# Peptides against a protein of PDB entry 4N7V: the designs that were tried, part 28

Target 1, 222 residues: chain A of PDB entry 4N7V
Amino acid sequence: TLRSITSPLVAHRLKPIRQKTKKAVVSILDSEEVCVELVKEYASQEYVKEVLQISSDGNTITIYYPNGGRGFPLADRPPSPTDNISRYSFDNLPEKYWRKYQYASRFVQLVRSKSPKITYFTRYAKCILMENSPGADFEVWFYDGVKIHKTEDFIQVIEKTGKSYTLKSESEVNSLKEEIKMYMDHANEGHRICLALESIISEEERKTRSAPFFPIIIGRKP

## One batch from the design tools (peptide; made by RFdiffusion4, then SolubleMPNN)

Design b1_p11_5_s4 (from b1_p11_5, 3 letters changed)
Fold by OpenDDE base, seed 4:
Structure b1_p11_5_s4 (fold): chain B 222 residues (1-222), chain A 11 residues (1-11)
Amino acid sequence: as target 1 above (222 residues)
Amino acid sequence: VELDIGEVPED
């Protein structure tokens, strides 16, 4: 099943973006829907031959073939669905579209990993918890120039000198210089606080059923 | 911001 490979994508709270590659254009719309436009080139003109439009919650996929499948000239936005439209639920999506859905999902996850959910200013740093899941990215920008970027897979450190390195295990973290460990300790504390706040705010958001509380900023620059 | 998303898979 598709669900065994990926969960439904979630594009809530993401800002509109449009990114072109050689064979596709992927977009997050103002509606927070996600579009994958499959592009073909004919006579030095690019045409959209197929569009996957995915709902903001990832559960509904609308697939259409512009201009009766002949393609529509590539523009600044996806072509409107006019003909050859199919609508699927996530669990009913034909297997032939799974890879394209996964592509959209990967794009959304990447955007989410760069989209602030919680910004928390401490005495020493600007901490940012991102929107991606599971294991949201967490960035710490220390006011003195040190940066720590935590992901589910690694920790990247950029020192004051500009020296950069990646840590992938606890042993590597434990082998850090003492001064760097101090930054790491602060980053970890900020991370813990952001996760706690996320939980509390999300629960209140659920209870109120109001507009999203996120993104949120806690504290201010010193 | 440009993202490194790679090319869409072929069906």
Scores: peptide ipSAE 0.263, ipTM 0.891, DockQ to the pose 0.843
Fold by OpenDDE base, seed 3:
Formats: C-alpha cells, structure tokens, sequence
Structure b1_p11_5_s4 (fold): chain B 222 residues (1-222), chain A 11 residues (1-11)
C-alpha cells in the first residue's frame, strides 16, 4: 500500500513556493495545496501534460491532463483543471501515481525542515525548531558565531573558526572537546524547551478553533 | 531559495 511507503503529506502553515526542475514544477499554493506539474518540451516550448493537486492534509489527490492530454503551455501557476478530472483518496490512489506522490511528499518535507515553527531567543543564541516531523530539525545560532544544526540523522557543528564537522553517533558526541560540549549542552536545553512548548501549545490549539498559533517567537535577541 | 528535490519519476 501507499501508506506502507509514506504518510499523507502535510502542508499546513507552509508559505507559497514554486520550484521548477527539468521535468516538473512543484508548488505550494496560497491555499496550502500542493501541485506537481509534469512538464514536456516540444518545439522549444514547455507544456504541462499532467497535474497532481494534493490537499493540504495530503488525503485528497486530484489528477487531470490539461488540454485533453495535449498539454498546456507552462506558466507561473498550474493550469486550471478541465472536465476530465479524477479524484482519489490517499488510500485509493492508483499505484502508477505513488512515485509522483512521494516526490511531492519529499519536497514538502524538505520545505518543512526549513520552515520555523518555534523561534526561541536565549541569552546566548537564537534557537529554531522547524516544522518537519517526526524528529524536527533544530538549529542554534550562537551570537558569538558558533552554529549547531540537529536533524534526525546527524548533528552538524560549525565552530568560531569556521571549522565544520558532522556527528552521526553518540560516541562522536561524547568525544567532543569540553568547550564544544558547553555549546551542545545549551543547544540541547533549548531543544528540550522548544519541544515542551510545542507540546503545550499544540494541546491548547487542539482545544481552540482560532487561527493557528504557530509559528511563534519566544523572547527576543538581547 | 532553490531546494534539491531531484527529478520527478516518469511513468
């Protein structure tokens, strides 16, 4: 099943973006829907031959073939759907479209990993918890120039000198110099606080029906 | 900012 490969994508709270590759254009719309436009070139003109429009919660996929499958000239936005439209739920999506859905999902996840959910200013650093899940990216920008980037897979450290390295195991983390451990300790504390706040705020958001609480900023730069 | 998402798979 598609669900065994990926979960429904989530584009909530993401800003609009449009990115072109050689054979596709991927967009997050103002509506927070996601569009994959499949592009073909003919006589030095690019045409959109197929469109996957995915709802913001990833559960509904609308597929259409512009201009009866002949294609529509590539523009600054997806072409409007015609009368020949297919609509699928996530669990009923034909297998032929699974890889294209995964493509959209990867793009959304990448955007989420670069989208601030919580910004937290400490006396030493600007901390940012991102929107991606599970295991949201976490960045710490120390005011003295040190930078730490935590992901589900690694921790990247950039020292004052500009020296950069990646830690991929607990053993490597434990082998850090004491002066670097101090930065790591502060980063970990900021991370803990952001995760705690995320949990509390998300619970309150669930209880209310107002506008989204995220993104949020805690404190200010000293 | 452009993101590295690779090329879309073809049918």
Amino acid sequence: as target 1 above (222 residues)
Amino acid sequence: VELDIGEVPED
Scores: peptide ipSAE 0.245, ipTM 0.889, DockQ to the pose 0.899
Fold by OpenDDE base, seed 5:
Structure b1_p11_5_s4 (fold): chain B 222 residues (1-222), chain A 11 residues (1-11)
Amino acid sequence: as target 1 above (222 residues)
Amino acid sequence: VELDIGEVPED
């Protein structure tokens, strides 16, 4: 099943973006829907031959073939659906479209990993918890130039000198120089606080059933 | 903003 290889994508709270590659254009629309436009070149002109339009919650996929499958000239936005539209739920999506859905999902997840959910200013750093899940990316930009980037898979450190390295195990973290450990300790504390605040704010958001509370900024740069 | 997303899979 599709669910065994990916979860429904989640595009809520993401800003509109349009990203072109050689064979596709992927967009997040103002409506927070996600569009994959499949592009073919003919006579030095690019045409959109197929469009997957995915709802913001990832559960509905609308597929259409512009201009009766002849294609529509590539423009600054997806072509409007006209005829021969197919609508699927996530669990009923034909297997032939699974790889394209996964592509859209990977794109959305990448955008989420770069989209601030919580920005927290400490005395020493700007901390940012991102939108991706599970295991949201966490970035710490120290005002003195040190940067720490935590992901589910690794921790990247950029020192004042510009020296950069990646840590993939607790053993490597424990082997850090004492000076770097101080930055790591601060980063970890900021991370803990952001996760705690995320939980509290999310619960209040659920109770109020109003407009989304995120993204949120806590404190200000000194 | 440009993202490194790679190419869409072919059918």
Scores: peptide ipSAE 0.292, ipTM 0.899, DockQ to the pose 0.828
Fold by OpenDDE base, seed 1:
Structure b1_p11_5_s4 (fold): chain B 222 residues (1-222), chain A 11 residues (1-11)
Amino acid sequence: as target 1 above (222 residues)
Amino acid sequence: VELDIGEVPED
C-alpha cells in the first residue's frame, strides 16, 4: 500500500512556492494544495502533460492531463484542470502514481524543514523550530555568528571562523571543545523550550478551533 | 531559494 511507504503529506501553513526541475514543476498554491506538473519538451518548448493536485492534508489527489493529453505550454502557474479529471483518495491512488506522490511528499517535507513554526529569541540567539515532523529541524543562530542546526539525524555546527562539522553521536557531542559545549547547551535549552511551547500552543489551538496559532514569534532580537 | 528535490521519477 501507499501508506506502507509514506504518510499523507501535510502542507498546512506553508507559504506558496514554485520550483522547477528538468522534468517537473512542484508548487504549493495559495490554497495550500500541492501541484506536481510533469513536463515534457517538444521542439524546444516545454509542455505540462500531467498534473497531480494534492489537497493540503494529502488525502485527496486530483489528476488531469492538460489539453486532452496533448499538453499545455508551461507557464507561471499550473494549467487549469479540464472536465476529464480523476479524483482519488490517498488509499485508492493507483500504484502508477505512487512515486510521483512520494516526490511531492518529499518536496513538502523539505519545505517544512525550512519553514519556521516557532521563532524564539534568547539573549544570545535566534532559535527556530521548523514545521517538519517527526523530529522537527531546530536551528540556532547565535548573534556572534555561531550556528547550530539540529535534525533528527545529525547536528551541524558552524563556528565563528566558518569551520563546520557534523555530529551524529553522543560521543562526538561529548568530544566537543568546552566553548562549543556552551553553545550546544544553550541550543538544547532553547530546543526544549520550543518543544514545550509547541505542545502547549497546539493544545490551546485545538481547544479554540480558531485560525492557526502558528507560526509564532516569541520575544525579539536584543 | 531552490531546494534539492531531485528529478521526478518517471512511470
Scores: peptide ipSAE 0.317, ipTM 0.904, DockQ to the pose 0.867; fails the geometry check

Design b1_p11_6_s1 (from b1_p11_6, 3 letters changed)
Fold by OpenDDE base, seed 4:
Structure b1_p11_6_s1 (fold): chain B 222 residues (1-222), chain A 11 residues (1-11)
Amino acid sequence: as target 1 above (222 residues)
Amino acid sequence: ELPSPGEFPLD
């Protein structure tokens, strides 16, 4: 099943963006829908041959073939669906479209990993919890120039000198210089606080059923 | 600008 490979993408709260590659253009729209435009070049002109339009919650996929499948000239936005439209739920998406959905999902996850959900200013750093899940990225920008970037898979450290390295295990973290451990300790505390705040704010958001509370900024730069 | 998550072949 598609669900065994990826979960439905979630594009809520993401800003509009359009990213072109040789074979595709992926967009997050103002509506927070996600579009994958499949591009073919013909006579030095690029044409959109197929579009996957995915709802903001990832559960509905609308597929259409512009200009009766002949293609529509690539523009600054996806072509409007006019003909040959099919609508699928996530669980009913034909397998032939799974790779394209996965592409959209990876793009959304990448955007989410760079989209602030919570910005928290401490005495020493600007901490940022991102929108991606599971295991949201967490960045700590210390005011003295040190940077720590935590992901689900690794921790990247950039020291004041610009020296950069990646840690992938607890043993490597434990082998850090004492001065770097102090930064890591602060980063971990900021991370804990952001996760706690995320939980509390999300619960209140659920109760109120109002507009999203996120992104949110806690504190101010000293 | 965000890096591309990769490319895939057309069907």
Scores: peptide ipSAE 0.033, ipTM 0.739, DockQ to the pose 0.807
Fold by OpenDDE base, seed 1:
Structure b1_p11_6_s1 (fold): chain B 222 residues (1-222), chain A 11 residues (1-11)
Amino acid sequence: as target 1 above (222 residues)
Amino acid sequence: ELPSPGEFPLD
């Protein structure tokens, strides 16, 4: 099943973006829908031959073939659907479209990992919890130039000297120089706070049923 | 700019 290889993509709160490759253009629209345009080149002109339009919650996939399958010239936005539109739920998506859906999903997840959900300014750093899940990326930009980037898989440290290294275990973290441990301690505290605030704010957002509270900025740069 | 997650194969 498609669900066994990926979860429905989640594009909520993402800003519009358009990314072109040789064979596809992937977009997040103002509506927070995700479009994958399949591109073919004929006579030095690029044409959109197929479009997958995926709902912001990833659960609905609308597929159409521009200009009756003849293709439509590539433009600055997806072509409008005309006729012969197919609509699928995530669980009913034909297997022939799974790779295209996975492409969209990976793109969205990447965008999410770079999209601030919570920005928290401390006395020493700008902390950013990203939108990706599970295990959201967490970045700490210290005002003195040190950077710590935490992901689900690793921690990257960039020191003032520009020295960069990756930590993949607690043992490696414990082996850090004392001066670096101080930065790590601060980063961990900021991370804890952001996660706690995310939970609290999300609960309030659910209760109010209002416009999204995120992204949110806490504090100010000194 | 975001890195590409890959290219589609030919169908």
Scores: peptide ipSAE 0.033, ipTM 0.736, DockQ to the pose 0.750
Fold by OpenDDE base, seed 2:
Structure b1_p11_6_s1 (fold): chain B 222 residues (1-222), chain A 11 residues (1-11)
Amino acid sequence: as target 1 above (222 residues)
Amino acid sequence: ELPSPGEFPLD
């Protein structure tokens, strides 16, 4: 099943973006829908031959073939759907489109990993919890130049000297120099606080059914 | 700018 290889993408709260590659253009629209435009080159002109338009919650996929399948010249935005439109739910998406959906999902997840959900200023650092899930990326920018980037898979440390290294196990974390452990402790505390705030705010957001509370900023830079 | 999530084959 598609669900066995990816979850429905979630593009809520993401800013519009358009990224072109050789064979595709992927966009997050103002509507927070995601479009994958499949591009072919003919006579030195790029044409959009197929479009997957995915709802912001990832559950609805609209597929169309611009200009009756002849293609539409690549522009600064996806071509509007006109004819030959197919609509699928996530669980009913034909397998032939799974790879394209996965492409969109990976793009969205990448954007999410770079999209601040909570910004928290401490006395020593700017902490940022990102939108991706599960295990949101967490960045700590210390005002003295140290940076810590936590992901679900690793922790990257950039020291004041610019020395960079990646930690992938608890044993490696435990082997850190004491001065770096101090930064890690602060980062972990900031992370804990951000996760706690995320939980509380998300619950209130769910109850109120109002406009999104995120992104939020807690505190201010000293 | 975001890195590409990778290319995929077209039909």
Scores: peptide ipSAE 0.034, ipTM 0.743, DockQ to the pose 0.810
Fold by OpenDDE base, seed 5:
Structure b1_p11_6_s1 (fold): chain B 222 residues (1-222), chain A 11 residues (1-11)
Amino acid sequence: as target 1 above (222 residues)
Amino acid sequence: ELPSPGEFPLD
């Protein structure tokens, strides 16, 4: 099943973006829908031959073939759906489109990992919890130049000297120099606070049923 | 501008 290889993408709260590759253009629209345009070159002109338009919650996929399948010249936005439109739920998406959906999902997840959900300014650092899930990325930018980037898979440290290294186990974290451990301790505390605030704010958002509360900024740079 | 997660695979 499609669900065995990817979850429905989630594009809520993401800013509009358009990213071109050689064979495709992926867009997040103002509506927070995601479009994958499949591009072919003919006579030195790029044409959109197929479009997958995915709802912001990832559960509805609309597929169409511009200009009766002849293609539409590549422009600054996806062509409007007019010809040969098919609509699918996530669980009913034909297997022939799974690879394209997975591409869209990976792109959205990457964008989410770079989209601030909570920005928290401490005395020593700017802390940022990102939108990706599960295991949201967490970045700490210390005002003295040290940077710590936590992901689900690793912790990257950039020291004042520019020395960079990656930690993949608790043993490696425990082997850090005492000076670096101080930064790690502060980063971990900021992370804990952001996760706690995320939970509290999300609960209030659920209760009020109003416009989204995120992204949010807590404090200000000293 | 965000980096691509890789080139789109062949159909």
Scores: peptide ipSAE 0.033, ipTM 0.734, DockQ to the pose 0.711

Design b1_p11_6_s2 (from b1_p11_6, 4 letters changed)
Fold by OpenDDE base, seed 4:
Structure b1_p11_6_s2 (fold): chain B 222 residues (1-222), chain A 11 residues (1-11)
Amino acid sequence: as target 1 above (222 residues)
Amino acid sequence: SLPSPGEFPED
């Protein structure tokens, strides 16, 4: 099943973006829908041959072939649906489109990993919890120039000198210099607080059924 | 701009 290889993508609260590659254009629209445009080149002109338009919650996929599959000239936005439109639920998406959906999902996850959900200013750093899940990215920008970037898979440290390294195990974290451990401790505390706030705010958001509370900024730069 | 999420899958 598609669900066995990816979850429905979630594009809520993401800013519009359009990313072109050689063979595709991926967009997040103002509506928070996600579009994958299949691009082909003919006579030095790029054409959109296929479009997957995915709802913001990832559960509905609309597929269409511009100009009956002949293609539409690539523009600054996806071509509008015309004829030959197919609409699928996530669980009913034909297997032939699974890889394209997965591509869209990876793109959305990447955007989410760079989209602030909570910005928290401490005495020493700007902490940012990102939108991606599970295991949201967490960045700490210390005012003295140190940076820590936590992901589900690794921790990247950038020291004041610009020296950068990646930690992938607890053993490596434990082997850090004492000075760096102090930064790590602060980062971990900021992370804990952001996760706690995320939980509380999300629950209140659910109860009120109002407009999104995120992104949110807590505190201010000293 | 963001890095590409990988190579686009072909049919």
Scores: peptide ipSAE 0.137, ipTM 0.867, DockQ to the pose 0.841
Fold by OpenDDE base, seed 2:
Structure b1_p11_6_s2 (fold): chain B 222 residues (1-222), chain A 11 residues (1-11)
Amino acid sequence: as target 1 above (222 residues)
Amino acid sequence: SLPSPGEFPED
């Protein structure tokens, strides 16, 4: 099943973006829908041959073939759907579209990993919890130039000197220089706080059913 | 700009 290889993408709270590659254009619209445009080149002109329009919650996929399948000239936005559209639920998406959906999902996840959900200013750093899940990226920008980037898979450290390295195991973390451990401790504390606040705010957001509370900024730069 | 999420899967 598609669900066995990916979850429905979640584009809520993401800013509009349009990114062109050689074979596709992927967009997050103002509506927070995601569009994947299949691009083909013919006679030095790019045409959109297929569009996957995915709902913001990832559960509905609308597929259409612009201009009766002849293609529509690539523009600054996806072509509008025509009468020849197919609409699928996530669980009913034909297998032939699964890889394209995964592509969209990866793009959205990437955008999410770079989209601040919580910005928390401490005495020493700007901490940012991102929108991606599970295991949201967490960045700490220390005012003295040290940077720590935590992902689900690794921790990247950039020291004041510009020296950069990646930690992938607990043993490597434990082997850090004492001075770097101090930064890591602060980063971990900031991370803990952001996760706690995320939980609290998300629960309140769920209860109120109002406008999204995120992104949120806590504190200010000293 | 964001890096590409990978190569687009063609049919």
Scores: peptide ipSAE 0.132, ipTM 0.866, DockQ to the pose 0.894
Fold by OpenDDE base, seed 5:
Structure b1_p11_6_s2 (fold): chain B 222 residues (1-222), chain A 11 residues (1-11)
Amino acid sequence: as target 1 above (222 residues)
Amino acid sequence: SLPSPGEFPED
């Protein structure tokens, strides 16, 4: 099943973006829908031959072939659906489209990992919890130039000197110099606070059923 | 601009 290789993508709260590659254009629209445009070149002109339009919650996929399958000239936005339109739920998507959906999902997850959900200013750093899940990325930008980037898979440290290294185990973290451990301790505290606030705010958002509360900024830059 | 999440799958 498609679900065995990827979960439905989640594009809520993401800003519009259009990313072109040689073979495709991936867009997040103002509506928070995701579009994958298949691009082909003919006579030095790029044409969109196929479009996958995915709902913001990832559960609905609309597939169409512009201009009766002849293709539509590549523009600054996806072509409007006019011909050969099919609509699928996530669990009913034909296997021939699974790899394209997976690509869209990876793109959205990448965008989410770079999209602030909570920005928290401490006395020493700007902390940012990102939108990706599970295990959201967490970045700490210390005002003195040190940077810590936590992901589900690793911790990257950039020291004042510009020295950069990656930690992949608790043993490596425990082997850090004492001065670096101080930064790590502060980063971990900021992370804990952001996760706690995320939980509290999400619960209130659920209760009120109003406009999204995220992204939020807590504190102010010194 | 964002880094590519990989190569686009071909049919």
Scores: peptide ipSAE 0.140, ipTM 0.868, DockQ to the pose 0.844
Fold by OpenDDE base, seed 3:
Structure b1_p11_6_s2 (fold): chain B 222 residues (1-222), chain A 11 residues (1-11)
Amino acid sequence: as target 1 above (222 residues)
Amino acid sequence: SLPSPGEFPED
């Protein structure tokens, strides 16, 4: 099943973006829908041959072939659907489209990993919890130049000297010199606080049914 | 711009 290889993408709260590659254009629209445009080149002109338009919650996929499959000239936005539109749920998406959906999902996840959900200023650092899940990226920018970037898979450290390294296990974290451990401790505390606040705020969003509270900024740079 | 999420899967 598609679900066995990817989850429905989530584009909520993401800013509009359009990114072109050689063979595709991926967009997040103002509506927070995600569009994948398949691009073909003919006579030095690029044409959109196929469009996958995915709902913001990833559960609905609308597929169409512009200009009756003849293609539509590539423009600054996806071509509007006209005829021969197919609409699928996530679980009913034909297998032929799974890799394209997965591509869109990876793009959205990448955007999410770079989209601030919570910005928290401490006395020593700017902490940022990102939108991606599970295990949101967490960045700490210390005002003295140290940076810590936590992901689900690793921790990257950039020291004042510019020395950079990646930690992939608890043993490596424990082997850090004491001065770096102090930064790590502060980063971990900021991370804990951001996760706690995310939980509380998300619960309030659920209760109020109002506009999203995220992204939020807590505190200010000293 | 962001890094590409890999090669686009063609049919």
Scores: peptide ipSAE 0.144, ipTM 0.871, DockQ to the pose 0.901

Design b1_p11_7_s1 (from b1_p11_7, 4 letters changed)
Fold by OpenDDE base, seed 1:
Structure b1_p11_7_s1 (fold): chain B 222 residues (1-222), chain A 11 residues (1-11)
Amino acid sequence: as target 1 above (222 residues)
Amino acid sequence: MELDLPEFPED
């Protein structure tokens, strides 16, 4: 099943963006819907042959073929659905569209990893918890120039000198210079606080069922 | 926003 490969994409709270690749254009619309436009080139002109429009919660997929499959000239936005529109739920999406959905999902996940959910200013750094899940990216920009970027897979450190390296195990983290460990300790504390706040705010958001609380900024740059 | 989005593979 598609669900065994990926979960429904989540585009809530993401800002509009349009990214063109050679064979596809992916977009997050003002409505927070996600579009995948499949592009073909003919006679030095690019045409959109197929469009997948996915709801912000990932559960509804609308598929259409502009101009009866002949294609519509590529523009600055997806072509409007006019004819030959099919609508599927996530669990009923035909297998032939799974790769395209996966591509949309990867795009959204990438955007989420770059989208601030919580910005937290400490005495020493700007901390940012991103929207991606599970294991949201966490960035710490120290005011002195040190940067720490935590992901589910690794920790990247950029030192004051510009020296950059990646840590992929606890052993490597434990082998850090003491000076760097101090930065890591601060980063971890900021991370813990952001996660705690995320939990509390999310719970209140669930109870209130009003406008979204995220993104949120805590504190300000000194 | 700069994204390192991979190309969509051939069908």
Scores: peptide ipSAE 0.222, ipTM 0.871, DockQ to the pose 0.671
Fold by OpenDDE base, seed 4:
Structure b1_p11_7_s1 (fold): chain B 222 residues (1-222), chain A 11 residues (1-11)
Amino acid sequence: as target 1 above (222 residues)
Amino acid sequence: MELDLPEFPED
């Protein structure tokens, strides 16, 4: 099933963006819908041959083929759906579109990993919990220039000197210099607080059922 | 926002 490959993408609260690759253009629209435009080149002109437009909650996929499949010249936005429109639910999406949906999902996850959900200013750093899930990225920008970036897979450290390295195990974290451990401890504390606040705020948001509370900023830069 | 987005894979 598609669900075994990926969960429905979630584009809520994401800002509009358009990214071109060789074979595809991906977009988040003002409506928070996600578009994948499949691009073909003909006579030195790029054409959009197929569009997947996915709802912000990932559950509805609209697929259309501009100009009856002849393609529409690539522009600064997806072509409007006009002909040969098909609409699917996530669980009813034909298998032939699964890779394209997965690509859209990866795009959204990447955007989410760069989209602040909670910004928390401490005495020493700007902490940012991102929108991606599970295991949201967490960045700590210390005011003295040190940066720590935590992901589900690794921790990246950038020291004051500009030295950068990646940690992939607890053993490597434990082998850090004491001065770096101090930064890591602060980062971990900020992370814990952001996760706790995310939970509390999300619960209140659920109860209120109004406009989104996120993104949120806690505190201010000293 | 600049993204390091990989190319769409070949079918």
Scores: peptide ipSAE 0.220, ipTM 0.871, DockQ to the pose 0.696
Fold by OpenDDE base, seed 3:
Structure b1_p11_7_s1 (fold): chain B 222 residues (1-222), chain A 11 residues (1-11)
Amino acid sequence: as target 1 above (222 residues)
Amino acid sequence: MELDLPEFPED
């Protein structure tokens, strides 16, 4: 099943964006829907041959073929559906579209990993918890120039000298120089605080039927 | 924003 290889994408709170690749154009619309436009070139003109439009919660997929599959000239937005429209739920999506859905999901996850959910200014750093999940990216920009970027897969460190390296195990983290450990300790504390606040604020969002509380900014740069 | 998005492979 599709669910065994990916979960429904989540595009809530993401800003509109459009990015072209050679064979596809991906977009997050102002409605927070996600579009994958499949592009073919013919006679030096690019045409959109197929469009997947996915709801912001990832559960509804609308698929259409512009001009009955002949294609529509590539523009600055997805072409409007006219005919040959199909609508599927996530669990009923035909297998032939799974790769395209996965591509949309990867795109959304990438955008989410670059989208601030919580910005927290400490005495020493600007901390940013991103929107991606599980294991949201966490960036710490120390005011002295040190940067720490935590992901689910690794920790990247950029030192004052510009020296950069990636840590992929606890052993490597434990082998850090003491001066770098101090930065790591601060980063970890900021991370803990952001995660705690995320939990608390999310609960309030559940209780309060209002506009989204995220993104939020806590404190200000000294 | 420009992202490091991989190319979509051919079907």
Scores: peptide ipSAE 0.220, ipTM 0.871, DockQ to the pose 0.794
Fold by OpenDDE base, seed 2:
Structure b1_p11_7_s1 (fold): chain B 222 residues (1-222), chain A 11 residues (1-11)
Amino acid sequence: as target 1 above (222 residues)
Amino acid sequence: MELDLPEFPED
């Protein structure tokens, strides 16, 4: 099943973006819907031959073929659906479209990993918890130039000198120089606080069912 | 924002 490969994409709270690749253009619309435009070149002009439009919660997929399948000239936004339209739920999406959905999902996940959910200013750093899940990216920008980037898979450190390295195990973290451990300790504390705030705010958001509370900024730069 | 998005593979 598609679900065994990926979960429904989640584009809520993401800002509109459009990125062109050679064979596809991916977009997050103002409506927070996600579009994959499949592009072909003919006579030095690019045409959109197929569009997957996915709802913000990832559960509804609308597929259409512009201009009766002849294609529509590539523009600054997806062509409007006019004919040859099919609508599917996530669990009923034909296998022939799974690869395209996965591509949309990867795009959204990448955007989420770069979209601030919580920004927390400490005395020493700007901490940012991102929107991706599970295991949201966490970045710490120390005011003195040190940067720590935590992902589910690794921790990247950039020192004041510009020296950079990646840590992939607890043993490597434990082997850090003492001065770097101080930065790591601060980063870990900031991370803990952001996760705690995320939990508390999400629970309140669930209770009130009001407009989204995120993104949120805690504190200010000194 | 510019993303390091891989190319869509051919079907």
Scores: peptide ipSAE 0.219, ipTM 0.872, DockQ to the pose 0.770; fails the geometry check

